# Peptides against a protein of PDB entry 3WG5, part 83

Target 1, 218 residues: chain A of PDB entry 3WG5
Amino acid sequence: LAKNIVYVAQIKGQITSYTYDQFDRYITIAEQDNAEAIIIELDTPGGRADAMMNIVQRIQQSKIPVIIYVYPPGASAASAGTYIALGSHLIAMAPGTSIGACRPILGYSQNGSIIEAPPKITNYFIAYIKSLAQESGRNATIAEEFITKDLSLTPEEALKYGVIEVVARDINELLKKSNGMKTKIPVNGRYVTLNFTNVEVRYLAPSFKDKLISYITD
Target 2, 218 residues: chain A of PDB entry 3WG5 as posed
Amino acid sequence: LAKNIVYVAQIKGQITSYTYDQFDRYITIAEQDNAEAIIIELDTPGGRADAMMNIVQRIQQSKIPVIIYVYPPGASAASAGTYIALGSHLIAMAPGTSIGACRPILGYSQNGSIIEAPPAITNYFIAYIKSLAQESGRNATIAEEFITKDLSLTPEEALKYGVIEVVARDINELLKKSNGMKTKIPVNGRYVTLNFTNVEVRYLAPSFKDKLISYITD

## One batch from the design tools (peptide; aimed at target 1 L106)

Design b2_p26_1_s1 (made by RFdiffusion4, then SolubleMPNN; from b2_p26_1, 14 letters changed)
Fold by OpenDDE base, seed 4:
Structure b2_p26_1_s1 (fold): chain B 218 residues (1-218), chain C 218 residues (1-218), chain A 26 residues (1-26)
Amino acid sequence: as target 1 above (218 residues)
Amino acid sequence: as target 1 above (218 residues)
Amino acid sequence: APSLEPITFAAGTAEAAAKLKEKLQS
């Protein structure tokens, strides 16, 4: 009986156009191999809103479930990472991780202070993040507060408030806990029940280009 | 019967990318030698958040217990040092040391005043530090107050409030008191009971590079 | 485009550490 494959890939650092390319590459590989799912181990402080929106769209267009896993301990799905997570089929967090702080900014001033986004932009992202939460059946009020209060949550808080679906220490625990769960958004127009019984885990490494870009952007 | 080895290394000064390299090197040496544990004698006023987060991750990925020991008397685990401690397998403090003062800042103004971090950043680190505390079974309320109140504690207070596990005057007392304790976070997915019976203590010295960089950054 | 910029964080309260050092030395 052909073992179902689950891919695991890491995405770390700032969300940029290159991060989109990483998501696209990893998801495409997993789609081509008819994987049961792909798990993206995410650790990001945030990044560009345009890249984030494209990543969310790419995830939502995936032919297979995309699980965002905030991992390892000490990692975060901050800012753009929260939107990406909320746009995904399942969110997991390791203990010692965080999610939230989604307030949009225009950039940093010369003194390192934040240049605030105008209300029009802030309101746009409030609507956007609420839509992602509502669409996924996650807590839209908390999603809004990720912007309006710059709220950040622990895994336990995020689970309690219905922002995420799983708290797991490692891939094995994630697979075990998420087995039999339904995706929070559709895959090819249907909510999929995850089947992680007797799966082969395959790790995807960054490309040479991905490594080089990460080295430059770190 | 092969004696269990405990490594001891010192990390002093600002938390930077070079400090990460020191942690990584020291932990790697101890891992390679299958040490029972490594004790890091920590004295830091703080440093970069990015480096701190990477250090926490490296500790949590350790194949052996990493004990943060705020030492010698007069030392501190201030700011970034508190996060590192909270991310470790065991925290010890010597008498006359301190822990806390974790409020994030953007930097210093020309007049030497602190440039405050915006709520976005502050809330992110509140979630992060609370997650570290919760994950380790330490006092998450006090961990939050290390930020919100810029709280700093003595060893006795930190022990009383369940922030740390041991108060010890020296390595010998630390080994004696921590013998038979369980790690506050897992090592390779399991909580380890420390066995410091009949151990050999090995001190690791800074590399030439570490000494040079410390000389430049001090 | 609006940015959800990375959280960069500088050194923690050297000032609080300095104040605490003063308190511990007194």
Scores: peptide ipSAE 0.040, ipTM 0.273, DockQ to the pose 0.131
OpenDDE base, seeds 1, 2, 3, 5: peptide ipSAE 0.036, 0.024, 0.027, 0.043; ipTM 0.246, 0.329, 0.263, 0.311; seeds 1, 2, 3, 5 fail the geometry check

Design b2_p26_1_s2 (made by RFdiffusion4, then SolubleMPNN; from b2_p26_1, 14 letters changed)
Fold by OpenDDE base, seed 5:
Formats: sequence, structure tokens, C-alpha cells
Structure b2_p26_1_s2 (fold): chain B 218 residues (1-218), chain C 218 residues (1-218), chain A 26 residues (1-26)
Amino acid sequence: as target 1 above (218 residues)
Amino acid sequence: as target 1 above (218 residues)
Amino acid sequence: SPVFYPITFPEGTKEAQEKLKKKLQS
């Protein structure tokens, strides 16, 4: 019997409009091949809110499950990355990673201090992040506290508090643990039970454009 | 029977992108020769968080065990150095060394005073350091207190509280005491039992580039 | 638009390192 396909791709760095293009490209490839899922290995310190929101929408419009995997160890789904994760069909984290710290800022001053967002903006994103959590059946209280308390969590804490679904050391363990799990949000209007039995793992490489952009933004 | 190889290299000074290059080079050499382990003699007051995180990732991606050895006496694994240690396969300290003081800062003002990191950043690194500790089966409470209390520990205290694995006066004692110990994190997905019976110790010298950079940054 | 970035580095240090990196690559 023909093997189901699981795609794996990496997104690292700041969340920008280019990051959106990466998500879109990766998901589109996986959709075209009717993959069981795509796993996005995510390592981000955050980025632009507009790009983040577009990415969330793209994930939610996906014809296949999109799994956000905070990987490798030492990586983070920080700030914008947390929103993206909460907007996805499944969240996994590797040991040694972190998630949270979602308080919006306007930027950094010349002295390196944070320019705080006004209450209007903060409240907007509180509502937004809570909505993502609620939609996905994840802990909305903690999601709010990612902003209000600038909270960050370990994988074990995030799992314990119902923010994420899987702690896994590598792709194989992730596939094993997530096999049989239902997506936390619908795919084409339906909650999908993941089937990672007898799958082929395909790794997607960044495009030349992706490499160039990452080089420039680093 | 051909002797197993243990490499020893030194990393001293501030943690920067150049330090990452040193770690990468040293570990790569040891990997290529299928060494039993590499011991990195570490003496650092800290440095850049981005470089630190990259170093942690590089260590965790190593094909061989990476032992962080705070050495010689008088040395420290301070700030960023603590994170690096907690991300490694085994931590050892020599008598007269210290570990901890991990509170992130934004830098120093013109008058030499510390510019404190905002809570957002502090909380991020609390989660990060706790995750490293938890992943490695080390004391996550103490790891947190390295930040929240700016705690520093002696080798004996660190051992007692389960932050490190070995106190050793020199390389020979380190090899003796760590022989038969399991790595605190996986190597290629597996916890490795260290075998330091009948080993050849090879010392790696800094490259010319390494020497030049250290000279400039000192 | 709002920005999300939890990690900051002193600009002077980054610039100095970049300058040094460029100098060493040359």
C-alpha cells in the first residue's frame, strides 16, 4: 500500500512577509501532494504582527494538517511564534525549547528599551490570542498571560497546562506520539485524526529566495 | 585494541558569534574522528544571548558527547556559560570555579551600570534555562534561581543540588569520575554511556583566527 | 504595526561584531 507522506520544513528567524511566503510555499507543496501533514520546524524570536496574522490565516486555510514543531532543542516559538503555534492544527515542542512572551511592542528605542504598545493594541492582541486558544481547545488563560504576564513556558509546562499537544525529541518521536491524535482545529471543516503509520517523511529545502532572505535578515 | 579518543579544547572569554565558530570547529573535528567525547574547558563571564543559543543548539546536534568542564580553578561558567553547560551532555567543574549569575541584561550604560532587561526578556530566558535543565535532568528550580536570584554556586554546591555531574581537579580525574556515566541528554537520539577506559587524550589548539579574535576581544 | 521580539542585543555590540566579521572575511 502506497505510503502516506509527511512533509518537514524549517522556518527560522524573524516573522516577516517573507516568512509568510515560506509558509505558503511549504503548505502549498504539501497540499498538492495530498500529504497526511506538514511539520514546520519553527525557531523564531518573533516579528511583525501583520505577517503573523497572515500566517495564522494561511495555516487555518490549509487543506492538510499543519503541525508546528518548536525544534531543535534551544529553539523558541517566541512572541509571534506563539500566535502561529496556537493557530495550528497541532503543536509540538522539543526538550530545551520555549514558548510564550507574547506582549506586543511598538519597537525598541535607541537605548535598547522597549517601546510599549498602547492599551488599545495590547487589548486587541489579548482578544486575538485568546480566540486562537479557544478555537483550538488550548488554555486561553495561559494564552492571555503570555501577554499580560509576559509568560514563557517550557515544553513540559506547556504540555501540562494544555497549551501544546506533544513533547518530542525528534521527528520520529513526534510522529509516534501524534499518531492517532485529532487536529486541534478543523481541516476543510473536519477534525482529522492523524495517521502516521507507515509514512514517508519528505524534507523540504528552502528555496534560493528563502536562503537569500534569511541571509539578509540575519 | 585501538584506543578511544577524547578531545580536549579550551574556550575562554566572551560568548560571541566567534565562540560559536570555535565550538562548531572543535566538535566537528571530534565528530569526524568518532571520538568518545570532547571536553570543552570553559571559562567565560558570559556574552551574547544569540550566540549562546546557537552554541547550545550545536552541542545538542553533536554526534558525540560534549562535556563542558569549567576549568581551570578560578574559571567560571557565568551567565551565558551556564546556559551552555546546561545544554551539554555532561557538566564538570574544577575546585575554585563557579557557575550561575544568569540574569539577562541589555548591556552596560556609559557609567558602567547594568541596563536591566525588561520582564519580557527575563521571563523568556527563565523558561529557556528551565527547559535546558529539565531536558538534561538537572535542577530546574536552581536554574531558574540563577536568573531570579542571580544565584552563583560553587562546584560542590552545584553537584549537591543536581546542577552538574562531576567535580574534578584535572582531566584525568574527570575521565575517571565520568567513566560509566550516562549522558544527560541524547546523542543521536540515544543516551550514551561514557567509556573512558584506555583512552587517548588529544588536545586541540585554537586556530590562528581564534587567537586573533581572542586577542582583539580581550 | 506591532512587533514581537523578546530578545534584544546592544546595537553597538552587534555593529561592532559585524564590522569585525567583515574585517576578518576580507
Scores: peptide ipSAE 0.041, ipTM 0.307, DockQ to the pose 0.118
OpenDDE base, seeds 1, 2, 3, 4: peptide ipSAE 0.031, 0.029, 0.032, 0.033; ipTM 0.260, 0.280, 0.320, 0.263; seeds 1, 3 fail the geometry check

Design b2_p26_1_s3 (made by RFdiffusion4, then SolubleMPNN; from b2_p26_1, 15 letters changed)
Fold by OpenDDE base, seed 5:
Structure b2_p26_1_s3 (fold): chain B 218 residues (1-218), chain C 218 residues (1-218), chain A 26 residues (1-26)
Amino acid sequence: as target 1 above (218 residues)
Amino acid sequence: as target 1 above (218 residues)
Amino acid sequence: GPVFEPITFAEGTEEAREKRKKKLQA
């Protein structure tokens, strides 16, 4: 039986293989407790494509709804964070956050200049991000422009253009606004209507490993 | 004036942004002391392409010769490690080591299966690895086959095929065999003849940060 | 097995780019 529990966890910083481990751990805990959903408070400047793809796959294989919440004010779901959001069951943003800027790169040169990805790579990620948008019923044209125009959106713009589902100031407002919404992708093959009536909010802390990794990657 | 000093440092584990920091630190120390060369004892299963490309660039911009030594026995310069080696001024291998297996991947799925890179990405790295081989006067055909055939070579095979320059059991044998060799790429625009006559060997220890990162990435 | 991960994404913020630049220069 689904418990009236919603988990909340924070993921901050660069998207790496360690970020995958955090997502996997958080989602697994929430799955084990048969939570109604997990909310991931996301603040990322971007990161690795491999880790991003694994995180997206992990979210899509989740036994419970995974909500990406770009939070707090000043946070971003930039680059890899946008892909993760587009691969999730619901996207929310706090006022004063941003989403987008999804252009793939090969890296940074010693002088700090971007090493541009070849058109072949860029086209791959255009197809990939459009697929994520289409699968979730989100704006695939804007998803493409996150790459081709290096577009970044405010919460209000993202909502207006159908990139995200909710603008919320805090977890309570998020739960209130998303109550009764359908997930944008299936959970175990079914679109789930979120039920946040009389839910317990349970916060997940980062592990010692997570804290150590964050300290090193920051 | 070049001091009769050769630095030796170890880089072990996955190639990451932190591995770049290690390479940069080690090479910078050796440059500051005007060492005749730095030897990097490399043992890696591979890692990130961005970090690899930055490391290659850092090596190629070195003010001193950078020797990649696949060491100890049982070590590998696998995947990203092969690119780093091919981008260096001299490659040596200890008996019982390997080099190759350079096929790019997008990552690992949740079930541990490899997410294959699209042909577009593979072709980019074929061109890149061939360029490294050609610039260093090493076997570009074998460099390509490190990707296309997932080829791995023994030290003896790699020497025979002109991928590497030295097979050596230890640092003393490496210095003896490489003495009088020309670097395979320029140092400050000039091919350098290595002079290991009466050199002091100076070992560089990993920083506290390096140890911490290694502990987390292992 | 051998791991070769080819692609990263640009960090969307100038601040993140500068932070990465500083990390590459340190």
Scores: peptide ipSAE 0.037, ipTM 0.440, DockQ to the pose 0.813
OpenDDE base, seeds 1, 2, 3, 4: peptide ipSAE 0.032, 0.033, 0.037, 0.128; ipTM 0.264, 0.435, 0.404, 0.365; seeds 1, 2, 3, 4 fail the geometry check

Design b2_p26_1_s4 (made by RFdiffusion4, then SolubleMPNN; from b2_p26_1, 15 letters changed)
Fold by OpenDDE base, seed 1:
Structure b2_p26_1_s4 (fold): chain B 218 residues (1-218), chain C 218 residues (1-218), chain A 26 residues (1-26)
Amino acid sequence: as target 1 above (218 residues)
Amino acid sequence: as target 1 above (218 residues)
Amino acid sequence: APTLEPITFAAGTKEAAEKLKEKLKK
């Protein structure tokens, strides 16, 4: 039976193999306690595509709803962060945040210029991001444009176009607005109706290792 | 606009990185021609989990419906093949075929005994196979039992329990029975209603390389 | 021929993603 507990954890910085371990650790804790959901406060400029794909898979395999919350104001779910959000059970954004800019790149040149991905890679990620949007019943046309036009949206635009489900200023407003919403992808085979009536909010602290790596990569 | 064309291709043998290339090639041809669907006649004892996961992702990214057909009689969608089927837009089986036996292993010992996967790996694949079943609106309980009980089902059982959508003896019966069915996962963001009225069936031949590798691995 | 038992060789998700990335680069 689901407990009246919602976990909240933070993931900040570049998406790497270590970010996968953070997602895995946080979701596992929430699963073990049979939490009603976990909210991940996400702030990322993007990162590695391989790590991103593993994170999406880990979210989809979650035994509980995983809510991606682009937070606080000034944060972004840029590039890889958008894919992760689109792969989640619910997306929320705080006012003054952004989502999008998903064009894949091979890296940066010595002069700091972007090395463009070949069409084969770009087309792969177009198909991938569209699949995530479609599986979640979100706007696949806009998802494609996150790549083809390197589009970035405000929370209000993202909500309007059906990319995200909630605009909320904080965790309390998020819980209030998302209460009674169905997950956009299934949890253990079912679209779950979120029940945030009388919930205890538990914050997960980053490990010492999480803090150290964030300090080195930021 | 979708053409009144259905492609049929065969994938036989162990699931490997090369099997991914076969899926990719076949689906790409069907996509380029805007086919109504592609049917993959699948006969596999299983194979590599990494290749399997890539194949599932490639199917989910397809711009057209991908129908997995366990065919001919005597064929199986064993182990990795079950995951692939559960990740597809429609599953069909011929009478006298099987699906299931999804328990992950690390490999074989020198004496031919199975090296068991640690619980961490087994639990990962339980979550994964359940996610596939759930996303497709198929029986997630049975999907779990494909691992935990190493369960194998007949076509009739698989249909009865909501693991698969169609039992058919051949391509013509498959097309007839699946006509008007909705895809179990979305195509380009929409659950597509299969239209197999007045279709041309086009068979894709394996490449020379496909034949050679099948000969070496069988 | 001895019926090969149904097998799924477990590879890590990380390894799978890395292999996919390598394939996309070729």
Scores: peptide ipSAE 0.031, ipTM 0.201, DockQ to the pose 0.077
OpenDDE base, seeds 2, 3, 4, 5: peptide ipSAE 0.028, 0.031, 0.027, 0.034; ipTM 0.310, 0.262, 0.253, 0.282; seeds 2, 3, 4, 5 fail the geometry check

Design b2_p26_2 (made by RFdiffusion4)
Pose (drawn by RFdiffusion4):
Structure b2_p26_2 (pose): chain A 218 residues (1-218), chain B 218 residues (1-218), chain P 26 residues (1-26)
Amino acid sequence: as target 2 above (218 residues)
Amino acid sequence: as target 2 above (218 residues)
Amino acid sequence: SAQGVIIPALGNENAAEAGIARALAS
C-alpha cells in the first residue's frame, strides 16, 4: 500500500476497437493498483478514427498519468497513434522512431489507392488535432502540419518543436528523465508532478488474444 | 432449354476487409463457372465505409448478376449493408427482415454515447446513396431517408416503395419470382434478363479463414 | 510507413435492432 508503482504495457499494430479494449484493460489495472503512472510502449502504423477518439477519451478520464512511449527503435506513432500521443499526459520517443502523418482518409480502394476524405473532414481533424495540442500545451502549428503536410518527425525534431517531452532509449532512462515533470494534461482536475524515485516497475504481458488478433490484422 | 447455374453464399456480420474478400472470392467462383447469378444471403448490422464502397465496386465490375438477399428472417441489411444492396443487380428480402438505417456516425463511445458525423460526411453519403438508387432505378427519395431520418423498412414496405424487387421465403421462391426479371444494373454494359428456368443451385461454403474470423467475432 | 487515419463512417446499431424488431412484429 506504501509503494511507488509504474506499470508498463505494450500496444502494437492497427488502432481498432480491440486496441481500445487493451488500453482500457491496462489503464484499469494501473488505476485499481494506485500506480504512479502507466507507460504504454506504442508502435502503430495506422488505425481507425473512432477507436482513436475513444482511446484519447479514456486517457483523458484516466485516474493515473498515461505516458505514451514510441518504442522500440523503428516504431512509429503515425496516423491514429499521433492523436493518442497528443492526447496523453506525457510523450516519450525512443531513438530512431517516428511521429506524425495524420491525414484523415476514407480508406483504401481495390487497387490499394488512397481514398481521400472530403476537404471539410480534413478541416475537422485539423480542429481536433489542434485542440489536443493546445489542451496539452504542445505545438499546434506542427500538429496541424502532421495533416496538411503529411509531416513526420524524428525524436530530436519532435522535442525541439515542442511536440514531445522526453527522448529515451529505455524504460529506466524514461523514468530518470521524466521524473519531476508535470503532466501536460490534468489527472482528475490537477496537473501532477511525476515521482519516479524509488519506483517499482511492473510489466503487463500482452495476452494470447492480444498477440493473435494483432497478428491476424497484420 | 439450357441448364442455368446459380451460386448461393452466406455473408454475415460487420462489413470489413474480410467481407470484401468474401464477396470477391464467392463472385470470382461464380464468374469462372459462367453462372447465371450468384445470390448472397446477407445479414449485417453495419461496418466500414471503404470496404462497403469496395464491395459496391466489385459488384459493378461483376461479369454475372449479384443478387443481394436479406436472409434469414431476423436478418437486416442495415447501415453499410443497405449500400451493398442498392449497388447490386437485384434485391430480395425474406419475411421479417430489415433494410435501411444508414445515418453515418464517426462511431460509438464508451458509455453508449455516439460520436457525431460532421455535416460533410452526412452530405457525402446522401449523394452516394441517392446515386446508387438512381443508377439502379430504385427510390432515391426513400434512400435519402435511410440517412436523414434513419428510416428502416420491412420487406413489404421496401417493395411497395420501390427499393427492392422481390419478397421471398427461400431460395426456391426467390428463383421462381425473379425468373424473367431484368437486372437493375448492367452486367458488362447490358441489362440481363434472368433465366431461372431449369436451375441448378450450388451452395458455397465459407472458408477456414472465414470461419475463424467469425468465431473470434462471436 | 503511415497509413492515415481511417474514417469508419459507421451507422447506429440500435436503430437497426429496432428496425428488425418492427419487421418481425409486422

Design b2_p26_2_s1 (made by RFdiffusion4, then SolubleMPNN; from b2_p26_2, 11 letters changed)
Fold by OpenDDE base, seed 4:
Structure b2_p26_2_s1 (fold): chain B 218 residues (1-218), chain C 218 residues (1-218), chain A 26 residues (1-26)
Amino acid sequence: as target 1 above (218 residues)
Amino acid sequence: as target 1 above (218 residues)
Amino acid sequence: GSLGVEIEALGDVAAVEAGRARALAA
């Protein structure tokens, strides 16, 4: 029996237009090979809202399940990362990771203070994050509180409250626990049951371009 | 039989005095609990030479085996990271990672060009990196070429040339493959045989301080 | 005297710092 393929790639750092290119490239490779899924190991402090929304849209348009895995231990899906996770087909977290802290800001002033987003923008993102949670059958009340209270959750709390689907220590445990789960959003209009029985795991590396842009934006 | 404990922690980003504090904290926790080993998942582009040398010294003074694992896929132990790895008790790499590119520089000019290190400094680091390789029974010729040719290796090449000890996709495979291996440098004056039979893996998270300093230095 | 010697591969240094900085400001 031909082994089902699962791709694994890493996305780390600030969410920018370049991060969109990384998501697009990784998902496209996995789509072309008709992978069972792609797992994105995500570690981000947040970033640009426009890039985030584009990434969410790209995930939702994927021909294969996209699993966001907040990994490794110490990683976060903070701010923009939480929106991306909530827009994905499955969310997993490793022990010692975090999710949340989604309050939108306009940026930083010259003195390093946060420039608060006006209520109009904050309310837009509250509606947006609640929509993502509702569409995926995740806890929309907690999703709202990621903004209104700047709430940050542990993997155990996030699982308990129905924000995420899996707590896993590594890719092997993630595959084991998520085997037979339905995607939280549809793939090509259908909820997919994940089949991780006898899978081959393929790791994707950053392109030269991915490395260069990360260098420039740092 | 009491399960042997293996700690896993992540160190990512530039090597600075703060990175030293992270290594020190993580190793100290694992030492206090008499862990079988600590695995440091390393992803670094390099950093400060002084901090690097302090980290190497801290690893060499560890009461337990310190395994440097270049992880996840796409990570690198570039520049300072290579020295740290060569100074450790065991080096592992995940598929799609890299090691090398160790040429020292003085920094960047205002126009973004590299300020080359004078021959005196370059030769010092050649001697230093060769010493680390020799002490650990690793390929000192390749270690020198990490500087003189700015050589970068894949995990497969690094294993083939005797720069590293293990290629592993995840922590479970790393534990399996490294079980029964001797450390490449001594622990408390003795080469230790790793015992990863029936181990409990404990993940360490960054402290609040670790997160804050990473934020400030970014 | 800390010789300000950076052992950095040019390309990867900047990427790692930017990611951690913003998570703490939220």
Scores: peptide ipSAE 0.052, ipTM 0.240, DockQ to the pose 0.086; fails the geometry check
OpenDDE base, seeds 1, 2, 3, 5: peptide ipSAE 0.027, 0.031, 0.023, 0.026; ipTM 0.280, 0.286, 0.231, 0.213; seeds 1, 2, 3, 5 fail the geometry check

Design b2_p26_2_s2 (made by RFdiffusion4, then SolubleMPNN; from b2_p26_2, 14 letters changed)
Fold by OpenDDE base, seed 3:
Structure b2_p26_2_s2 (fold): chain B 218 residues (1-218), chain C 218 residues (1-218), chain A 26 residues (1-26)
Amino acid sequence: as target 1 above (218 residues)
Amino acid sequence: as target 1 above (218 residues)
Amino acid sequence: GSKGVEIEALGDVKAVEEGRKKALAA
């Protein structure tokens, strides 16, 4: 029986235009090979809102399911990472990870103080994150609170509150637990039932460019 | 010797019809007192295009020089703020501020995604921002790139590229550096040489209405 | 018309603590 392929790639660090390029590249590779899904091991403190929205759009335009996996333990899908997760076809988290803290900011002053986003921007992102949650059948109230309360959740809390779909220690457990689940958003206009019964896992390494930019931004 | 008066006012937050009212009020006060200039300490992420254009028009119709000062450190003249700055008689920036990111949007979808402006609107604003830059003798290529590349510049870059005229840490340094400069656009049809050798600085506070609307919109 | 157009820079969506740490470390 021809094995379905699942790609696994890592995205770590700040969400930038470069991170968009990583998502685009990884998803494109998986699309080209008609993968059953791609799992993105995500570890981010957040980043640029524009890049984040582009990434969400790229995920939503994917020809295959994109699973955001907050991994490894100690990682976070913080801020922009939460939006990306909420925009994805399935969210998984490893034990010891976190999700949330989504309040937008304009940046930091020279003294390291936060420059608060004006309410209009905050309200925009409240609407945006709620929409992502609602569209994906996830907890929109908690999604709002990720902004309004700067809430951060554990995997267990996130699962309990219906923010995420899977808590998994590793890729194998993720595949096992997510097997037979429907995507939380459509793939090419259809909700896909994941089939991980006979899969080959293929790891995608960062490109040389990916490594270089990561080195510059880290 | 009768001291020339320089007014200083703060405009912060989203550019709206209310922000226009603030500009109008502040400039009017300074005009009434025949001030040498008014300095607007601007910190904005942007806002409505209609309000922005009205503000630009109000600045251009000013009987006195209007200096846009991106201040304090951490502030931005983003998007609409860039247009306002480019439409003003002089632009100054404090270290640690930014200018640019001028791509127009129609707003946000119900899902919070950016609704891109159609090319017709984008092209309109490209023409508009280039016109402001050209009319003020500022870098029209960079002005265009504020839209086409969503470019954001530091004060040092903006100065280097001829987008702005002054980098200043505070009002006193701004007055010192801009003393003897000509306005980049006409005041009542004439380019004015700024005279800040014997000036009294007067700070304008927000009106009660300004405070109330700021409170409602903040 | 121009009345429906927003000229707004999008803020950063960053975790406050991480951003502060980076800003202080810079």
Scores: peptide ipSAE 0.049, ipTM 0.258, DockQ to the pose 0.112
OpenDDE base, seeds 1, 2, 4, 5: peptide ipSAE 0.054, 0.041, 0.055, 0.031; ipTM 0.264, 0.291, 0.325, 0.257; seeds 1, 2, 4, 5 fail the geometry check

Design b2_p26_2_s3 (made by RFdiffusion4, then SolubleMPNN; from b2_p26_2, 12 letters changed)
Fold by OpenDDE base, seed 4:
Structure b2_p26_2_s3 (fold): chain B 218 residues (1-218), chain C 218 residues (1-218), chain A 26 residues (1-26)
Amino acid sequence: as target 1 above (218 residues)
Amino acid sequence: as target 1 above (218 residues)
Amino acid sequence: GSLGVEIEALGDVKAVEAGRAKALAA
């Protein structure tokens, strides 16, 4: 019986153009192998909005389900990470993780103070994040509050409010709990029922380039 | 009868990237020797949030129980130290110690005044600390108040409110009281019952590098 | 045009100190 494959990859750190390249590479590998899904273990404080939007588009264009898993415990899908999660086919979180705090900023001043985005930019991202939530059948009110209140949620709160779909301690529990779930957005125009019966888990390692860039940005 | 080993190490001072290296080294030694547990005697005023989060992850990834022991009397697990404790398998405090005061800051101004973190950052850490508490079955309301009220607790209060598990005067009393307790978070996916019957206590000393860096930062 | 907008919860997480206790020890 041909073992269905699930890929697992890690994306950690700031969301940048390089993070887009990581997503693109990982998803492409999984697509080429006709994987049942790819799980991205995400741990990010946020990053660039342009890179984030490109990542969301890349996920939405995936030929296979892309599961964002906020993992391990202590990880976050903060800011840009929340948008990415809301744009994905399924969101899971490990206990001890967080999601939210999505207010856009223009950067930091020399004194470390946040430079606030003008209302025009803030309103754009409110509309954008609400659209992601609505399209995925997730809580658009909470999505807005991720910006307007800079709200952050625990996995339990996020599950309760319908922001995420799964709380899982590890990949095995994630696969078990998400088995039989439908994707929250379409894959190739169809909502896919995840089938994780008799799957082989394949881990994708960061490329040498990925390691080098993480080393430079850390 | 093969004596079960418990390691004891001290971590004192500010939480930094170097403190992560200390945790990693100490836990790795104890893992390699298949110790029953490692006890970290913690005394910290706080430190960097990034280092703290990495330490929490390292503890959660431990193959053995990591017990945070706020020790000796007069010590504190302040700020970052509280997060670390809440991320651990068991928290103990000696009489005359404290835990809490977890509000994030951006640093200090030239006049020594605290630069407050923006609500975005504060809310992130509220979610994070609540998640740590919830995952460990500890008081998430108090965990939030460690930030919102900058609350600090005595060992007796922390025990009463379900923030910590043990009040102990020394390592021997800690081992005695914690014997038969379950870890508050999983070890390798399972809640472990601590067995401190017929244990040998092994103390780990700071490396030469550890001594040098502590000398430079103090 | 790439809006130079950062969507970071923790900007320089490295710069965020979790801890007032230094101020209390002063």
Scores: peptide ipSAE 0.051, ipTM 0.238, DockQ to the pose 0.108; fails the geometry check
OpenDDE base, seeds 1, 2, 3, 5: peptide ipSAE 0.046, 0.034, 0.019, 0.046; ipTM 0.243, 0.265, 0.245, 0.239; seeds 1, 2, 3, 5 fail the geometry check

